# Peptides against a protein of PDB entry 8HF1, part 272

Target 1, 320 residues: chain A of PDB entry 8HF1
Amino acid sequence: NVMLYATKPTEVMVSFPHQEQVLTVTRLISAEIEKFYVSLDLMNIGVQPIRRSKSLQCLRDPSKKSFVKQLFNDFLYQMKEYGIYAASIAIISLIVEFDIKRRQAETLSVKLMHRTALTLCEKIRHLLVQKLQDMTYDDDDDNVNTEEVIMNFSTPKVQRFLMSLKVSFADKDPKDICCLVFVERRYTCKCIYGLLLNYIQSTPELRNVLTPQFMVGRNNISPDFESVLERKWQKSAIQQFRDGNANLMICSSVLEEGIDVQACNHVFILDPVKTFNMYVQSKGRARTTEAKFVLFTADKEREKTIQQIYQYRKAHNDIA

## One batch from the design tools (peptide; made by RFdiffusion4, then SolubleMPNN)

Design b2_p27_7_s1 (from b2_p27_7, 12 letters changed)
Fold by OpenDDE base, seed 4:
Structure b2_p27_7_s1 (fold): chain B 320 residues (1-320), chain A 27 residues (1-27)
Amino acid sequence: as target 1 above (320 residues)
Amino acid sequence: SELEELLEPLEELITDEQFEKLLEMMK
């Protein structure tokens, strides 16, 4: 029980204003996805060829449509929670996944379904990139990856997170930094990783200071080639973080699955802490002297969040 | 709550004023 002797990290809360304004582009994207769902429900993807048992086939086809809808729902969530800039990165992950699924399609109908989804993703990407470009004053600088563009097209939560990184790590020695960023969803890890790469590259004070990596949860459901690649990536990312070749790790529930990560001096919880286990496990990674455990909360939920954290502190002290 | 009185408060990493200043420096 090495956790009992660790210095308690300083717990920090960062409040952010609730974003009530829905941009026209986000409404358009949502409407296009809803139209696609209607079309998807009407698609006859046929009965897939049985490799093993008849009973499993009828269950496989609904699962493919459901998976497509899940990916778009996860995208819509990321667009809402992290903003348009993050969404422009998140959509690339969908493009990659649908292209893989299109190539792996055993039937023409399934191939067409994934192709239609891919075409929608490309349209969404174009709408997002166009909106990011509308704020670039100079017609000659097609670079949508500036600090300004990233900040302006991020949600208040992400803005406060990026500012918190800048304030915490500007011009510091990379060796003095061991940072974890916890997110709820596996897809958010990739999205925030891409956002951070671009933000760090565009921010001189961070460019040579932060080296991010990410870990995604093991997809225990699919023993496919993709799950093997993800497992290889996880092992590599963890090793880079252990070796100090990366000093910021974005992770989800992967740490709950018993992946051992070193003691950190900063732990950021970007998404709401929903469980006592998440609180204890994530906070338990902030073990160095002067370690910070940083939470993000909407202003409207600040009091509720404080009360919940105090309950978790009490429960943790009662077990310790 | 009685618990809030017994436990150390959460601190803020960045104030709203600091945040606005940083946003202004980026414009």
Scores: peptide ipSAE 0.033, ipTM 0.611, DockQ to the pose 0.057
Fold by OpenDDE base, seed 1:
Structure b2_p27_7_s1 (fold): chain B 320 residues (1-320), chain A 27 residues (1-27)
Amino acid sequence: as target 1 above (320 residues)
Amino acid sequence: SELEELLEPLEELITDEQFEKLLEMMK
């Protein structure tokens, strides 16, 4: 029971300015998604054949429209919370998903729906990549993956996170690093993983220091996404992290459900801590006093975050 | 705030000054 460990890691808060200015490209993308939702609501895709093996969740959306909207809403969230560079990676995951769903479509109407969604994703990708290239004088796609481009097109939160990694791990021995990064959403794990791969590769001080992996947990996976491949990949990622072949693991809130990850010397909470369980379980992975538990907060939310942490600390001490 | 005094200090890992210096080094 993680609650029984009176772990007193060093708690660190990193504040970041709230970004009020919305880029023209993000407004255009949001408007295109909203137009797409109107068109999607008008699409008649009929009643989907209920296969007996479909989970109760597949029974709840006979049209699969809610799933399409969920993916775009998750993308919009990622673009807002992590920036347009992260969004350029996130959109690729949507492209892959909609292409799979298009190929698996049992009806022409459903196939057309996923094709339309895919076409929108390609348009969004082009808009994002073009904006990233505007800072690069070179038309080469590889030139958008520089430290400068990543930093300039990331939100202040992500900028502070990346700098926190650089300051914490520059030129360290990879064996001395065991880092967890917690994010709220499943899709954010893969997005931040892709961002970190590019950032680490572009940052000489980190290139041979950090080896990231990501973990998506089981219960937030719609059964339609629990491929045997994904389960194998998760097991492999966990094993690589246990064996020290990976030293940074990006996790969604799913570590709540009993994935035994080793004790870590750094725990980053990239998204707001929303539950007492998340606080206790994530903090409980930092088992030594030398371990760091790092929180990120917007300046405007700093006081509220402090109050929430105080309540969680009090509640934890009352149970311990 | 009284609440900040009751909380064991949340240390800032990166000060705004350090962040600005890092951004300047990237320019």
Scores: peptide ipSAE 0.032, ipTM 0.638, DockQ to the pose 0.046
Fold by OpenDDE base, seed 2:
Structure b2_p27_7_s1 (fold): chain B 320 residues (1-320), chain A 27 residues (1-27)
Amino acid sequence: as target 1 above (320 residues)
Amino acid sequence: SELEELLEPLEELITDEQFEKLLEMMK
């Protein structure tokens, strides 16, 4: 029980400015997705054969349209919350997913639906990459993965997060680092993982210092075949983190109580803390001496966030 | 607030000034 440990990590708040200006490219992408939803609603995909997929999701959307919309909605969220650079990585995950679904399609209509979604993803990817290249003098795709491009095309939250990593870990011994990064959404884990790989590779002070990995919580794993690969990945990722082969783990949920993860010296909460359980369980991973628990808040929400954290601290002290 | 006095304040890891300096160093 993580709550039984009197862990007193240093709690740190990092404020970030609210991004007021929406780039023209993000508006264009949003409009293209909205047009696609109208087209998707008009698509007659017929009655889908009831695959004995025991997944509750297959019961909710016999048309598989809700799954397509969910992926694009998650993409739109990532683009808004993490920025264009993160979105350029996130769109690749959609391309992979829709290609798998296209290949697994039992009907021509479902195959066409996923193909149309893929075509949109490819268009979105092109728009994003083109926008990233506008800051590069060279048309080389490899030139978009610089520290400068990553920082300039990230939201203020992500900028502050990356800088917090740089300040915290620059030129440190990798063995002295055990870092958790909590995010709200499953797909954000993969997106932020890809962003961190590129950022670390582009940042000399973090090269050979941080080795990131990601893990998706079990409760969010679809029971489908893709879940077996994800379970294997999760097991491998946890093992790498335990063995010290990875020293930064990105998680979308608090590690189940049965996943013994080593005591961490840094815990970053990239997204808002929405529940007392999330606060206690994530904070409870910061167990080393002088451990840091780092929160991110928009300036406009700072007061509300502080009040909420104090309420959680009080409630935690009443249970301890 | 009385709660802010009773509970250890949240520290800022990176100030806005430190952020601006880092952005300037990246230019």
Scores: peptide ipSAE 0.022, ipTM 0.526, DockQ to the pose 0.057
Fold by OpenDDE base, seed 3:
Structure b2_p27_7_s1 (fold): chain B 320 residues (1-320), chain A 27 residues (1-27)
Amino acid sequence: as target 1 above (320 residues)
Amino acid sequence: SELEELLEPLEELITDEQFEKLLEMMK
């Protein structure tokens, strides 16, 4: 049984202070989204003709409003969990999604709904970018992508993650690095990827060391053109990681779907480990000699996290 | 590095031996 003799990775826990960044800008953005939800609930998107239903009864498609609310709720989560800098990248993904849905809208009412959502996203983007610029004392350097700005506008969790990358990989040979970063949500993969690109470019010790990629899971639900582009991107990203052209891969729980990723020397779990399967599968990717499996925990949740990891280790040893 | 000194107190190596000791204390 080849699994029994695999060198167990070293498990590392990095603690971070539980600091709710109560910025005025985050309160303003949350209040604008709540006002938008009230307006969205009052919007008559009309009755969508179900083309395939023999019944002439036009059903309200509550799924379209639910999807808009889901995207803004995911954005609010990312702003809370990763900070304002990550939120400035995350909002661009919402802008792209709402512009696509606006263009694909079959009715004027649905088109107007997505246009209103898009206008709110542009306002949020402006508020975020303005707040990032307020830290640049130099009127001439519009560059909000400095190490200082990224670090100051990131949550303590993201700060500790970026510091852990710098300590682990500063001035190393890129060929000796095979790193996985696990996140819970698909949208977080793209957000953290954009943050890492800017951080690596602003950090001389990492600029020629780390080459990040990200994997977005197959949306099995829609055979649409977006799913083809996502599949092409996923195949290209995996191939670049296999060929050593990328040495850091950001992924969600999609690695569970049978993506054969190489044995890695570093596995970072940026979000809490919620399931035994996620623990075993992510830890099972750290298979090299001296492999590290790194977890992030808030100080208040440290004891609970240790107890959970212990239960998962015991359960894994009882099955092995 | 100053960064390693800042992270070293925050990095806890959870060894199998430390987990076994934690097990014994939770018994």
Scores: peptide ipSAE 0.069, ipTM 0.511, DockQ to the pose 0.087; fails the geometry check

Design b2_p27_7_s2 (from b2_p27_7, 14 letters changed)
Fold by OpenDDE base, seed 3:
Structure b2_p27_7_s2 (fold): chain B 320 residues (1-320), chain A 27 residues (1-27)
Amino acid sequence: as target 1 above (320 residues)
Amino acid sequence: SELEELLEPLEELISDEEFEKLLKMLE
């Protein structure tokens, strides 16, 4: 029973200028990752002995190299879509992942591969942090976590998102706020969470108003210790949001898989709505009388986004 | 289209001019 409770949320669109921030540092980082991919393709990670197969055909595990490339491709996407400040947080997640995979490595060749990836991540982190520090004129204030630094090193989309939060929630009662932020990718939840923690701490009007949490989708593939920690974090984050100890939840599309989240008064879609199901399910979380459903679009994609929303509205009305 | 006339327009949360004013206050 999708209770079609009658109050349709107000659908809001926020436009942002399509500026590719072509910084020298982003070009340098991209070039270093491309050089690393060439080196990675040449790496002999050896033949993993398949313990269970009687056939001595040592299959190359292409999955290990593909996973390393996936993490760096996700990082490059986050740097492009959210900016250098978000990238400085995202790279820490890669460092943690590659250190875990380095420790879990069954072979010296796989251990060396993850160590080389880790060394590149530390170089990238240094380049990002140095660029964030170049705006702090005061050599003594190592605090790259100011509102100014966050805003200046964020993409126009993220700037408009942060301003939308400030205008929507400045000096409000925390109890009156139930906010969802939808992102496409699992890793984006964590980097946007870290960005929001620093932004809220640096913004007096939000410091005692917003308490963010994030929910990472279940990695059903790995029964490993990471999956237990992630499951504990998810349960804790959902419980804090249900108890009102957190009033802003960042989530990927996995909230679709049956997490009963309370009726929210604000739903922000930070990434493009790619499917009708995503539109209906995310909009269906905005159920209060004055609920807002907020979309972000580049100016170049504005007309296409409007037409897509009208098609989704029609399709939703034809099913109702 | 006849559908666009039947559908309520998307609202703006904050105008582009208001966002530009907010960004300039951080300078």
Scores: peptide ipSAE 0.071, ipTM 0.693, DockQ to the pose 0.057
Fold by OpenDDE base, seed 4:
Order: C-alpha cells, then structure tokens, then sequence
Structure b2_p27_7_s2 (fold): chain B 320 residues (1-320), chain A 27 residues (1-27)
C-alpha cells in the first residue's frame, strides 16, 4: 500500500506561461474535424449483423461513431495541450487505429466510415508535417525531428518539461536514473513517448542517457477489449523498466497496485493533479528525500495549484 | 493560509529566466 510510506520527496513546481497563440494550422484542422463530424452524423452505418443479442448491437452502433469522435477529440486535446509536434505523432496513432478498424469492418458502410476518418487523418498529418517543414530549410522528413523543431512546435508546458529533463539528466549515468512521467490520458502516453524518442535522439546530452518506455493504464474497459498485443507490450515495458533497460516510464495511471516498480528518483506530473489518489500514488513512487516530485502548472493557475497541493499534503499526513 | 505556513513551499527546478536562456540557445 503506497499510502503507508511517509514519502518526503522534494516537491518541485515548474510554471509555464499560458499559450494564447492559436496557429492557423490548428484552426484549419479543428474546422476539418468539425466538418467531418457533420458528415459522420449524416452517415448511415446501418444495423450491424446480428452476431449477439439485439441489446448488445444497439449499443455497438452508437459506439462506433462515438469512438471515432472520441479519437478525434483526444487528438484535438493532444494538439492543444502538447502542441503541433506532438499532434504530428498523435495523428499516426489514429491512422493505425482507423486502418485496423477499416480492415475489421463487418459492413461496407462501417468500412467507408473508417476510410473517411483515415483520409481525414492523412490530410491532418500532411498539414502538420508541412507546418513543421516550414521551419526547416530542407524538405527531408528527418529534419523535422530536430531539438529546435520539437521545442518550437511544442506548448510552453512541453518545452519546460523537455528542458527539465535536459537539466536533470544531461550526461548522467543511465543507471542512476529512474524516472516516471505521469499523464492523464492513455493516448498521451504514446504521443509523449514518440516525442521523447525523437527529442532524446536529437539531443546528444540525452541520447545515451534516457531510454524511454510507455505503459498504457489497463483499460477500465473489460480486459477482453485489451488486444493481446497491448497486454504483451505492457508486460514487456514493465519488465524493461524493472530490469533497468528503460529508465524513463510514461504512465497514464499510477502503476496499479501490484505493479511493483522500484522507487524512482524522479517523478514528473505533466498534467494537472486532479485527485488525491493520483497525488499520493504518484508521489509515493518518489520515496527518498533526494527524489524529485515535479509538477507543471500554468502561471494563471499557480496559486490554485499550490493550495490544492497543500490540501493533499495535509490529507496525506493525517492518514500516514 | 495557516496550512501554507505549516508546509514547506514548492521549489522551482529552474527559473523562468533560465528557461528563456535555454530556449534562446536553441534558436
């Protein structure tokens, strides 16, 4: 029980300016997604073939359109919260998912729906990559993965996160590093993982220092919906982190009770701490006084964040 | 608050000025 350990890590807050600038490309992408939603609502995906009880099928049809909208809404969130560079990675995950769903489609109408979603994702990817290339002198896709491009096309939060990693870990021994990065959303894990891979590869001081991995929290959806591949990936990722083959783990949930991950010397909370349990469980991974527990907050929310953290500290001390 | 006086403040990992310097080194 992580709550039973009086953890006194050094709690660090990193402030970031509120992003006021909306890029034209982000407005265009948002408008294209909205147009797609109108089209999606007009699509007749038909009644799915009766494989199971009528009650389960009626729940499945809304779920397919809803799922498509959820993925695009999650993408829009990634683009807003992490920037257009992160969005260029996030869109690839949507492409893969919609291609799988297109291939698995039981009806032509559902196949067409996923194909239309896929075509939109390809257009969005092109718009994002083109915008990343506008800062590169060369048309080569490899040139968009520079430290400069990543930084310039990331939100102030992500910029400060990357700088915090660089300052914290530059030229250190990989064995001395055990880092957790907590994010709110499942899809953010893959997005930030891809961003970190490219950033670390482009940053000489980190290239041989940080080996990232990601773990998607278990779907609160029944274990039956977790692909065998996702379960294998999770087990492999956890094992790599335990074995020290990975020293930075990105997580969307606290490693559930029973995933004994070693005590970490760094815990980054990239997204706002919304619950006491998230605070206690994430902080509980930073067990030593030398360990850092790093929070990111917008300047406008700094005071509110401080007050919330003090309330959580008090509540934790009252239970400990 | 009375609670804020009893608890150690959150420290900053790096100042905003230092972040701005690091960002300018990437420009």
Amino acid sequence: as target 1 above (320 residues)
Amino acid sequence: SELEELLEPLEELISDEEFEKLLKMLE
Scores: peptide ipSAE 0.027, ipTM 0.574, DockQ to the pose 0.057
Fold by OpenDDE base, seed 2:
Structure b2_p27_7_s2 (fold): chain B 320 residues (1-320), chain A 27 residues (1-27)
Amino acid sequence: as target 1 above (320 residues)
Amino acid sequence: SELEELLEPLEELISDEEFEKLLKMLE
């Protein structure tokens, strides 16, 4: 019943150019990952003990190779969709994950597999950081976390998103801001959070204005011990956002899981809206007076995106 | 300017006054 009285948010579509130029470093990284997949397929990791882990993922690949490939595929996606700067943060999450899995390995072969994955991640991290440093003209400033470096090594989508944040929130009272940022993938929440922390810190107009947090959906949380830490972190992040200690929340599909987030004045959809539920749930959070619902689309996909949003809007009006 | 062209997609998001303010902050 509360949804019926919500003012319809202003829907905004931000277009961005398609990134045509692939940097040599991204091609090198992709080639190294493909070589690693060939090596990974040749690795004999033996029969894994059937842990009674009720996790659907453990049922699909007892060898854990699919999990390793999934993490690198998610990294490749993030590098492509968000750029080299976001990738430099995303690779750290892989390093942490593989180090934990290496330490938890019950067999030497599985331990070696995760060690090999770690070595590749460290190489990738070095290549990314070196490329970020090569564009800092000042040999003395090891600081790759400048606004300029972040912008130059982000995709046009991320550039437009960061600009939209700067324009929307520069020098505003942090109390007047309740912002949601929706992304498709759980790992994107972490890398965009790290990117935003560095961007906000490098942008004087935002330093005391935006306090970001992130929230990952439960359905994708591994049932392992890490899931307890992630669940505690989720509760803390939600509480900080409710208490106004954080005013920007990055979410992946969390609203579909029934996590109640407060009504917001800004909702950004950084990734394509793939489902009607995502459209309704995300738009349904933009409930304040003059709330903005901002979508990002590639220029080449603009018409298709507009048509899809009109279909969702029509379907929503037919249910309301 | 090259900056105006870069920000053109944002013109629909903000008022002209906010856009001018942004240009001045980025110049």
Scores: peptide ipSAE 0.000, ipTM 0.230, DockQ to the pose 0.029
Fold by OpenDDE base, seed 5:
Structure b2_p27_7_s2 (fold): chain B 320 residues (1-320), chain A 27 residues (1-27)
Amino acid sequence: as target 1 above (320 residues)
Amino acid sequence: SELEELLEPLEELISDEEFEKLLKMLE
């Protein structure tokens, strides 16, 4: 049985200090979003006509307010988990989405709601960019994408991740690299992708070494809501990774059964491993000789993480 | 613990000390 000789990947754990980033800007942004939620709850957007489109989107809050809150909650999560630099990238995705929804609004009240959300996103973006510029002596907007700015405005987890990439891949042949990065949330894929593009471009040792792509898992709730553009982009990203035109792929934990991603030599798990299936599936992608499977854990959660990985190893050995 | 010994040592890719040195070089 050839599967038994799958070289077990070297499992690596990287610890990071649990720093609560007590940034004044982060507190201000959180408070502005909370104030916005109060205002949003008071907005009368009328009874939205239940669009008879059988699409499961109609089952979400007919007010569309729940979706607005979800996007800001996902943003707040990214800001907390990845830092204000990552948040400055994440907010652009909200701006784009609210602008699309503002243009697609059928009622003046819904248009106004999305406009108010958009105005808040623009304010948040300004606050984030201004804070990134505080470290740059020069007012040049291009200077916020330096290695130094990225590192200083990233969480300890992201700092350790970026350093792990630099140490692992500096001056290597791009052809010898097949790297997967797993994240929990679909929106994190795009955020970390944008961060990595800027980091790689600012890091000479990685500029010609790493070519990142991302893949958002299929939205299990509605494959029909994946825009034709998103599906085309996913197919293109997978193909680039298969062809070796990209050597680092950022994936959400929902690698659905059947995305035949090649055997990788590096697998990074940036977010906590929450399920046995995620552990087995992600580890099972590290199949090359000398493959590394890298986990990130907060120092305070290190023991609990070790115990959980042990239970997953035991359960995997009992099934094998 | 027997558990830590049975875990094939989760080799730290980079020691915390090496990370702290690298962080200090970026400060």
Scores: peptide ipSAE 0.020, ipTM 0.539, DockQ to the pose 0.047

